# Peptides against a protein of PDB entry 5T59, part 155

Target 1, 112 residues: chain A of PDB entry 5T59
Amino acid sequence: TTPTMQSTSLLTEHLGYPPISLVDDIINAVNEIMYKCTNAMEKYLMQRNIIGKKDFSDEIKIGTAKLESLLENSVDKNFDKLELYVLRNILSIPSDLLEENRFRLLHHEKLV
Target 2, 90 residues: chain B of PDB entry 5T59
Amino acid sequence: EHIRFQRLVQVCNKALEESIRKLQSWEKIHECFPNYGQTREGIENLTVCQQQVIKLWSNLSRVEFDAIFHERSIEEKLNQLDDLINKARS

## One batch from the design tools (peptide; made by RFdiffusion4, then SolubleMPNN)

Design b2_p25_5_s3 (from b2_p25_5, 14 letters changed)
Fold by OpenDDE base, seed 5:
Structure b2_p25_5_s3 (fold): chain B 112 residues (1-112), chain C 90 residues (1-90), chain A 25 residues (1-25)
Amino acid sequence: as target 1 above (112 residues)
Amino acid sequence: as target 2 above (90 residues)
Amino acid sequence: MEASKKTLERFKKSEEKIKEIEEKE
């Protein structure tokens, strides 16, 4: 289902925070993890930048940057899909519950 | 009975798995280090690096996502939502 | 109300992003 002002308001009340906040936490976390991974990769290889008599520092920096970009693009794509799915199918209220008689159910249950 | 939290976990795992898929390709890794990867030691280093990054990705994501879910009480909230929906339809 | 509005706005933005990706494929 498509989120509405009504459903998001009810969910915000139920959750104690807006639905988008959960998604933001997830996205922020994965971005941080991504950075840590790429940074670790670069540091690991830079400590092993000399093979024989040849210094591969420049190649390592360029290569790591390419991998970072690749990972970033994939993360963006997949977590954009995740955002849509979560807001449509998980953090959502079926239309039948948004009817007048059932709309008050969530509010009523909270008060009890 | 309770389905929403399970689905949340599933889609999170799927997104994480799909995101790291390209780094799991040795060919793509090697392409980024064409000369470095032509040396024996370079290949060894890249192999270890690839494995460590994938493990780091998996471990960090598990810990961080679990922390988020706990802090947001999302399992409880989604279970309650499922219950409310089922109650309304009964 | 503002919080709900932000959620809706992000949802719409996400829909557009996915649409763009699908068009490139």
Scores: peptide ipSAE 0.539, ipTM 0.939, DockQ to the pose 0.919
Fold by OpenDDE base, seed 4:
Parts: structure tokens; C-alpha cells; sequence
Structure b2_p25_5_s3 (fold): chain B 112 residues (1-112), chain C 90 residues (1-90), chain A 25 residues (1-25)
């Protein structure tokens, strides 16, 4: 279901944080991981940049950058989809339950 | 009974898998290093590099995502949400 | 309330991004 002010508010109360915070953590993490991976790749290859007395440093830098871009584009796309899915289907409250009764249940749990 | 957390894990894994798919292609790797990859030693280095990066991606993502899930208590919260929903529908 | 608003805004933005990507594919 599409997030609403009511659902997100209720979820924020339930979670103790807004739903988007979880998504942000995930996205930030994957971005960090992505750059760690590309950095590791570059460093690994740069330590092996000379083959047969030929220096491939420039090619390695360019190539790694290309791979980074490729990965970045893929990460962006896939985790945007993830964001939508999470907010629609995971961190969501069915519309039929967005009633006074449901609200009471959430508050009740908080008070217990 | 509890479905939301497993779905979260699944969608995360799917996103991670799809994201790294291009790097799993040797052709994509090789095309980025056309001259380097024409040498035997270069091919060997690229092969190892590719494997290590994929492993690093997998390991880091597992550790970091698990940490996030733990810090956010998301499994518990999602289970509770499932329970609340199920209870309301009962 | 502000936090919820941020969530909604991000959601909307994400929808737009995905739509754009899908149109290109």
C-alpha cells in the first residue's frame, strides 16, 4: 500500500524511528560498501600495475572508475526499487486497519 | 505467520545480488581493462580481483546489514507488526 | 510529523525515479 501520513506516523511510533531511517541506513551502507569494493579493486590492481615492463596504471585507474560507475548505476536502480518495496510492502499498514481500533492496539502495545 | 522480516531480508539480498551482477560478468571486467587483460598475468590478476571484490561485497553487506537490522530491532518490530495485523484481522 | 513527512517525500521521489528508469528500459 502507498504510505500515508497516518501510516508513517503510526509506524514511527511503533518503530521508534521513521520508516525512511531504516532505508537510509541500508542505502548508506551499500554505498559505503560499494566504494570500499572499488577502492580495493583499484589498490589491488595498482600493486600489480607493471607487466612486462609496461605500466598499466592509467588503464587501471580508468577501468576501475568505469566499473565503479557501472556498479553505482546498478546500486542506485536496485536500491531505489528496494526503497519503494520496503515502504509499500514491509513498513506498511494495511488500509483496512488504519482505523481507530488499530490505532488503539499500537498505543496499547506502547503502554505495555 | 511472520512474513515482513523475511521479505525484508529477501529484498535486500535481491538488491545486492542484482547490483553486483554486472561485476560478475567477465566480459564487463575485461572490457574495462582491454590491454591489461590481453596479458596472461593481467588476466590472472583480474580474475582474482573479480573474485575478491565479489566476496568482499557479499561479506561486507552481510555484516553491515545484519548490524543495521540489529540496531534497529527490525525483526522484532516487524514481527510485532505482523502480530498486530493478524490479531486485528482475527 | 516532520519525520513522517520526510518519509512520504522520499517515497514520492523514489517513485518518480523508478518511473524514469523504467521508461528508459
Amino acid sequence: as target 1 above (112 residues)
Amino acid sequence: as target 2 above (90 residues)
Amino acid sequence: MEASKKTLERFKKSEEKIKEIEEKE
Scores: peptide ipSAE 0.543, ipTM 0.940, DockQ to the pose 0.915
Fold by OpenDDE base, seed 1:
Structure b2_p25_5_s3 (fold): chain B 112 residues (1-112), chain C 90 residues (1-90), chain A 25 residues (1-25)
Amino acid sequence: as target 1 above (112 residues)
Amino acid sequence: as target 2 above (90 residues)
Amino acid sequence: MEASKKTLERFKKSEEKIKEIEEKE
């Protein structure tokens, strides 16, 4: 279902935070993890940058940057999809509950 | 039945898995290090690095996402939501 | 209300982004 002002308000009340906040937490976390991973990769390889008599530092830096970009693009795409899915299908209220009577029920349950 | 939290976990896992998929490709990794990866030692290093990164990705995501879910009490909240919906429909 | 608005705005933006991506694929 498509989020509405009513549904998001109700969910915010229920959750104690707006639905988007959860998504933001998730996205922020994965971004942090992503950069930790790429950083770790770079560090690992940079510690092993010399093979024989050749220094591969430049290639490593470029290569890790490329991988980072690839990962960034993938993360962006997949978690954008996740955002939509979560807001549509998980943090959502069915239309049949978006009635005055149903609103009362949700509110009543919270107060009890 | 409670379904929303399970779905949340599923879609999170799916997103994580899909996101790391390209790094799981040895070919893609090797392409980023064409000369380095032509050395035996380089290949070994890249192999280990790839494995470690994937492992790190998995471990960190598990820990961080679980922390988020806990802090947001999302399982409880989603279960409650399911219950409310089911109750309203009954 | 502001919080809800933020969610809706992000949702709309996300829809647009995904639509654009899908159109390019």
Scores: peptide ipSAE 0.543, ipTM 0.940, DockQ to the pose 0.926
Fold by OpenDDE base, seed 2:
Structure b2_p25_5_s3 (fold): chain B 112 residues (1-112), chain C 90 residues (1-90), chain A 25 residues (1-25)
Amino acid sequence: as target 1 above (112 residues)
Amino acid sequence: as target 2 above (90 residues)
Amino acid sequence: MEASKKTLERFKKSEEKIKEIEEKE
């Protein structure tokens, strides 16, 4: 079900916030987690950057950056899909409930 | 009866699992550290690092997403939505 | 009304992004 002005308005009233706000919270959280993970990885390896007589600091920095980029791309793709799915299938109102009688019922139940 | 919140949890878990999949590949990790990973000690460090990152990802996501769901009262709201839909169809 | 509009705008943008990704695959 494609979101409409009617459905999003009803959902906003029901939730107390716009449907997109939940998605934004989720996306912001995963982005924060992502950078915490990559930062932890870099710090861990940088504390172990010397093996024998060789310093691998440059390789560690480059390698961690590559992994971060891979993770960013994957997160973006998967959570874009998540956004669409949530707005279409979870935070949605079936067409039958958008009819006049059903619309009133939803509003009435909110007030009672 | 109540299906929307369950679906929300499922899709979130799926997105998290698919996002971390590449980091779960030892081959992919090793490719990013070609010379470092040729040393015994380097391999050991990368192995521990990989495991710790995956655990950190899992733990942080669980805690943060649960907090979001609680703050937004989304389980209750979605259950109410399911009930309203079922009532309207009855 | 403004809040609902924001949701719709984001939805449209997301659809466009996914279409672009699918075209590249």
Scores: peptide ipSAE 0.539, ipTM 0.939, DockQ to the pose 0.916

Design b2_p25_5_s4 (from b2_p25_5, 16 letters changed)
Fold by OpenDDE base, seed 1:
Formats: C-alpha cells, structure tokens, sequence
Structure b2_p25_5_s4 (fold): chain B 112 residues (1-112), chain C 90 residues (1-90), chain A 25 residues (1-25)
C-alpha cells in the first residue's frame, strides 16, 4: 500500500517533519559512509602501493573503483527497499484510521 | 506493544548488512586486485583493509543512524504512533 | 560530521597499528 497524501499530512504533523525526510537522512548518511569507506580503503592501499619493485597504484585505483561501484549498487538496491518498507510499514497509518477520528485523536493528544 | 521503532532499527540493520555483504567476500575483493593479491604483502594488506573497512562501515552507520534517530526523535514518535493506533482500535 | 571524522581517524589509527604489528611479526 502506497502512503496517501492524508497519511503523509497526518504523519508530518505528528513527526514535525515529512516521513520522507527521515528516509532522506538515512540514505544521505549511508551514502556518505559509503564514500568514506571506499576512500579510506583506497588511501590505505595507496599507501601500500609498492610491493617489491612493482607499483600497483593503477590497479589499486581501478580495483577500489570497482568495489565502490559494487557497494553503490548494493546500497541503492537495499536502501530503496528500506525506503519503501519504512514509508509503507513503519511510518504508516492504517486505512481504517485515516478518518477524522484519527485526526481528532492526534489533535486531542497534543492538547492534553 | 511498541513495534515500529524496533522494525525501523531492524530494517536499517538489514539494509546495512546486505549492502556490505559483497565486500565481505574475499573472492570479490581479490578479483578487484588480481595482481596485487598475488603477492604476500598484497594479500595481507587486502585482508586488513577488508576487515577494517567493514568495521568502519558498521561503526559509522551506528553512530550516524543513532544521531539521526535522536535528532528526529523517531523512537518517541513511533512509540506514540503505536499508542495512538492501539488506542484508536480499542 | 565530527563524529564521523573521529571514527575515521580511529580507523586510520587502527590500520596503522595493525600494520605495525604485522611488521613486527
């Protein structure tokens, strides 16, 4: 079930922010973490790029890029699923409660 | 009784775990560095790097996600949501 | 952010330490 505009509005009121904002924060965070990880890996290996008489700098750069790509794809896939799950199953209001009664309850709770 | 926040944490952890799974494969790591990984030192470096990057992934995600959850007061809000829904159904 | 930076620094230190330990072995 896709979130309705009404549920989004109600949840926004409840949360103080749109539900998607939470997901955005999560996704932005993991993306940042991802690049920090790959960058750290590259830097670590680049500091150890010479073994014997061979310089593996090019291979390291290519290899880390491949790993980054692999990680990117996985992150995208899994966190897209996360987004859908969160918005549909966690930050959701049951359809039977998407009426004035639910709204009144939220309003009442804020006043009490 | 409160389930939504727990589910949020679970799905986040699952996404994180699934995302890093391929990097946990030594074979995949080695494939990216075919010549480098044929050297003893290279293997050692890759091994350490793999282990540490996974740890970094885990640690950073924990810290950052917890910060997000705190800033968004999501546990409290989700608990309240659970309560409201339960109350409405009762 | 600052928290991430600290964690990254810790990672780098850990890597350095591990490297040094490996050299000693």
Amino acid sequence: as target 1 above (112 residues)
Amino acid sequence: as target 2 above (90 residues)
Amino acid sequence: DELSKKTLERFEKSLKKIEEEEKKE
Scores: peptide ipSAE 0.204, ipTM 0.895, DockQ to the pose 0.018
Fold by OpenDDE base, seed 5:
Structure b2_p25_5_s4 (fold): chain B 112 residues (1-112), chain C 90 residues (1-90), chain A 25 residues (1-25)
Amino acid sequence: as target 1 above (112 residues)
Amino acid sequence: as target 2 above (90 residues)
Amino acid sequence: DELSKKTLERFEKSLKKIEEEEKKE
């Protein structure tokens, strides 16, 4: 089931931030890490671009770009699944608890 | 009794592991550098590069995700959520 | 961020060391 506005509001109150913000942080982080990894790989290989009398700079640039593309596609796929799972199954409130008594419980716990 | 944070960690690890899967394939790496990988030195460089990129991926992810979890107090919040749900059902 | 930079720098240094070891082997 898709998270409701009510659930989002309650979780936002509980967390102190919207649930999606956590996912955004995670996704932003992995994207940054991905770029750093591919950049490091390119830099490492470009420092070793000449073997014998042949310059492999062009091949290195193209090859690294291909690997980056592969990694990007995989990241997108897997972290889209992660986003869905987190929002639906982790940062979620069971439907049977989305009642007035549940609201009171949350408020009561904050006051005690 | 507390399960949500554990699940979060698990799903994050799974996503990270699956994302790096193709880079773990030597064949995939070599295919991207067909001529470079025909040289002895090229193979050595690619081998080191592959290994270190995977390690970099793992370590950066660990550090950054832990930082996020801490900044968002997510373990505490998820534990509290579990407790609230369990309490409401009892 | 700062954490990422520090980690990356450490690994860059490690790469250099590993390269030297590979040459010896």
Scores: peptide ipSAE 0.214, ipTM 0.897, DockQ to the pose 0.018
Fold by OpenDDE base, seed 2:
Structure b2_p25_5_s4 (fold): chain B 112 residues (1-112), chain C 90 residues (1-90), chain A 25 residues (1-25)
Amino acid sequence: as target 1 above (112 residues)
Amino acid sequence: as target 2 above (90 residues)
Amino acid sequence: DELSKKTLERFEKSLKKIEEEEKKE
C-alpha cells in the first residue's frame, strides 16, 4: 500500500528528513554514475576510433548512445521498483504503530 | 532482530545488478558496434571497455551509496525503527 | 562528489595504462 501522511510524518520526525529524500539521493546517485560510465566508454572508444585506416567515430557515437538508452531504461525500471519497495517495506510504519498510543511511543523515545 | 537495513542493502544491490545486466552481455555490446566489432582490435577494445565499465559501475555505486547511507545515518535509524517496532509489540 | 571523482580518476588512469600496454604489444 501507499505510505500514509501519518506514516510519512512519523518517519520524517524519526529520520530527520522525509523518507523520499533517501530514495531521491539514491536515484540521483545512480543516474550520475550511469552517465559517468557511458561517458567513460565513449571517450575510451573514441580514443581508439581508427582501425586499419577506417574511422569508426560515427558508429562509436551511435553505439554508445544505444547502450546509454538501454542502461537508462533498465535503471528506470529497477530503481522504480526499489523506490516502491523501500517506501512500502523498509521505510514504513506497521499499522499497529499508527494507533494513537503507538504514536506517542515514538515521541517518547525521541525525548529520552 | 534488525532486518530493515539489511533489506535496504539487498534491494540496492539487486537494483544495481539488474540494471547493469545488459552491459554484461557481450552480444548486446557487439550489436551496438557491428562493424567495429568485426575487427580484431575492435573486439579487444570493446572487451576491455566492457570489463572496465562494469568495474566502474560497481565501484562508484559502492562508494556513493555508502556515502549516502552514512550521511543519512540510515543504518542507525533503521535499527532504531526495528527496535521501536519490537518494543511496541512486546 | 569528491568520492566519485577520485574513483573516476583512478578508472581513467587505468584505461590509459591499458592503452599504453596495448601499444607496446
Scores: peptide ipSAE 0.223, ipTM 0.897, DockQ to the pose 0.018
Fold by OpenDDE base, seed 3:
Structure b2_p25_5_s4 (fold): chain B 112 residues (1-112), chain C 90 residues (1-90), chain A 25 residues (1-25)
Amino acid sequence: as target 1 above (112 residues)
Amino acid sequence: as target 2 above (90 residues)
Amino acid sequence: DELSKKTLERFEKSLKKIEEEEKKE
């Protein structure tokens, strides 16, 4: 079941913003967090790049990039699922509330 | 009676937990640093880094998501939505 | 951003502390 235009409009009025905006905030936040995490890891390891006579700088850079890619793929997959679930199952209006009389009720409550 | 906000929190936590799953694997971490991880010091550094990055992930996500939920007043709005639905069905 | 900055600061401090403890062992 996909959200209807009517449902989106009603929820936008109720929330004060489109439902997708909440999801966008969440996704943007996790992406920012993701890059902060990988950057912190790289910096930490790069401060410890020399062990004995060996310089592992190149390996560290490549390795952290690989981890970042793994994390990116996982974030994309899981938060795509989250987006669908939130929009379809959480930020949704049952059909009985989509009737004209129920629509009026929502408007009335907003005005009171 | 109020269920939607609880579901939102649950699905967010699940997405976060599943996203960090591979970084929780020492084997995956070691595979990315095959030679570095062959040294004692390298193993120690990777261990600390792995542990702390996971903590950072958890802490940052908690703080940022709570901020979003507050700014969007989503708990209140979802509770109101639940109430409206319940009224309509009664 | 302010909250994330504080968390990152705590992270850096914790890393330093852990490193120092590891050296003592």
Scores: peptide ipSAE 0.219, ipTM 0.897, DockQ to the pose 0.017

Design b2_p25_6_s1 (from b2_p25_6, 12 letters changed)
Fold by OpenDDE base, seed 3:
Structure b2_p25_6_s1 (fold): chain B 112 residues (1-112), chain C 90 residues (1-90), chain A 25 residues (1-25)
Amino acid sequence: as target 1 above (112 residues)
Amino acid sequence: as target 2 above (90 residues)
Amino acid sequence: DFEKEVEKIIEEREKEQKERLKEAE
């Protein structure tokens, strides 16, 4: 379930940024890390591409690409789930606080 | 009392762990390099590579996520959120 | 189900932490 507009607004005010921004940072970071890892792997193996005078460069490139794809799919799947969990259960406002009186309380606390 | 930040860390770690799981499988690695992995030297190289990638994954994730959490002051903000919620419920 | 799995992990860790706190006291 997508967070309500009210919840998002309140959290944005509290955080100083939209809740989704945190998730975006996390996802962007892991994607960057992912490609760094796969790139490192390819480079490492390409430096060791010749065994017994046989060149395995093509196989290494293909194999690394396959692993990258596997990792991409896994990252996408797991961090999409993470996004949903974070927004639903961590960066969320309980329903009992989404009443008019509770809203005022939160604003009042910020002003005091 | 303060639970949200702990949960954030936990879910991040879980996502990271699950994401790298396929690369932790030697069988999966070997399948991607069928001929290369039939050589002794190739197996050695793949083994080292696998270990290095996993370590790199873990180390980079730790550093980057900590940086994000710091930049976003998320621990403090989540603790405050917990406090506000608890106060409202009391 | 990811959410259920995460919740399970959280619960388990919370239990472990509580036990460790008791031991530390």
Scores: peptide ipSAE 0.058, ipTM 0.865, DockQ to the pose 0.024
Fold by OpenDDE base, seed 5:
Structure b2_p25_6_s1 (fold): chain B 112 residues (1-112), chain C 90 residues (1-90), chain A 25 residues (1-25)
Amino acid sequence: as target 1 above (112 residues)
Amino acid sequence: as target 2 above (90 residues)
Amino acid sequence: DFEKEVEKIIEEREKEQKERLKEAE
């Protein structure tokens, strides 16, 4: 089921931040990691771009770009699924508990 | 009893694993460097590069995700959420 | 190269965590 406004509000109060913020942090991190990996790969190969009398610099740049694109597509696909799963199944409150009693319990526990 | 944080870790690991799958394919890497990979030295360089990239991917992800989880106190918060839900159902 | 980069990143993150801990005290 799709998260409700009520569940989002309750979770935001509980977490101290909106649930989506966690997902955003994760996605931002993996994107940063992705580009660090591809950049490192390119630099490593560019330091080894000449074999014999041939310069493979252009091929290395193109090849690395292709791998980056493949990785980008895979990251987007898999972390979109992650986002949906986290928000629906992890950072979620069962619908039957989205009542006054649940809200009171959350406040009570916060005060204790 | 406490299951949400475990699920979070699992789904993160799954997403990371599936994302790097293409780079784990030697054939896929070689296709990106067809001429470079026809040389002995090129093959050696690509092999090392592949291994190092995968290692870098894994290590950076571990460090950064753990940092996020810590900064967001997500394990504690998810455990508390589990407890609250269980208590409400009792 | 890659291993060194990883180590640098880890060290930086650890340093940041330690500093934040000190500030929180």
Scores: peptide ipSAE 0.063, ipTM 0.876, DockQ to the pose 0.369
Fold by OpenDDE base, seed 1:
Structure b2_p25_6_s1 (fold): chain B 112 residues (1-112), chain C 90 residues (1-90), chain A 25 residues (1-25)
Amino acid sequence: as target 1 above (112 residues)
Amino acid sequence: as target 2 above (90 residues)
Amino acid sequence: DFEKEVEKIIEEREKEQKERLKEAE
């Protein structure tokens, strides 16, 4: 189930930022890491592109691009699932705390 | 008692592990470099490259995710959330 | 299912932690 507006508001107040911001940071980080890894791989192989007087530069570029695509697809898939899990199961508020009486409790805890 | 933060760490690790899984396959690596991988030197280079990428992936993710968790104070916040929930249920 | 797998991992880790705690006692 999708998080409610109420839970999002309460969590935002508790965290000091919207729950999605944490996920965004994680996803942005992994994407950056991904491209750093693929770039490093390409550079490493391009420094070793000639073997037995044969130039494999084109194959290296194509191959690295393929690996990047594979990794990108996997990252997208797994971290989309991560986003859903985090927002639904970790950064979530049980229904009993979403009741009006418990809503006050969270505000009270912040003020005390 | 405090379970949400460990869940966060675990799900992050799971996502990272699953994401890099295909790169851990030598067959997948070799398929991307069919002719290059037919040479002895090519195999050696690809092997080293594969290992380095996996290590880089692991190290960078550890550092960056820890930084995020710290900047967002997420362990403390999730522990507090657990406490609030437990208190409400008591 | 990704979520189920995560839950499974969590349960296994919790079990291991409990066992270690018992051994430490």
Scores: peptide ipSAE 0.060, ipTM 0.865, DockQ to the pose 0.023
Fold by OpenDDE base, seed 4:
Structure b2_p25_6_s1 (fold): chain B 112 residues (1-112), chain C 90 residues (1-90), chain A 25 residues (1-25)
Amino acid sequence: as target 1 above (112 residues)
Amino acid sequence: as target 2 above (90 residues)
Amino acid sequence: DFEKEVEKIIEEREKEQKERLKEAE
């Protein structure tokens, strides 16, 4: 079930920010982490690119890029699922509570 | 009673775990470095690299996600949300 | 060195948090 405008508004008021902002932070963070990991991997291997008399620099660059792509695809898939789950099941308000009673309760709590 | 924050942590951990799963495969790693991985030193370097990447992934995600959760006060907010919902149903 | 990179990032985060705390005081 997709979040309603009402639930989004109520949650935004409660959180102090739109629910999607949290998800955005998470996704941005994991993307940054992903590239840091692949960059670190490349640097580590590039420092060890010569074995014997053979230079594996090109293979290392290509291989790291392949792993990055693999990781990127997996991150995209899994964190898309995460986004849906968080917005629908965690940062959500049950439909039966999206009535006047829920709204009044939230409003009352803020005023106390 | 308080379930939403727990679920948030769980789903984050699951997403992170599933995302790194393929890199946990030695076969996948080796396939990316076919000639490099045919050398003894190459295998050793790739092994260490694989382990360190996984470690870095785990450590960075922990630090960054905890920072996000703190900055967004999400545990408190989700607990409050649970309380409000439970109160409304009681 | 992956460990050093992690430590650097952690230190940066801690520094940022401390600075924010000081600014808030």
Scores: peptide ipSAE 0.059, ipTM 0.875, DockQ to the pose 0.356

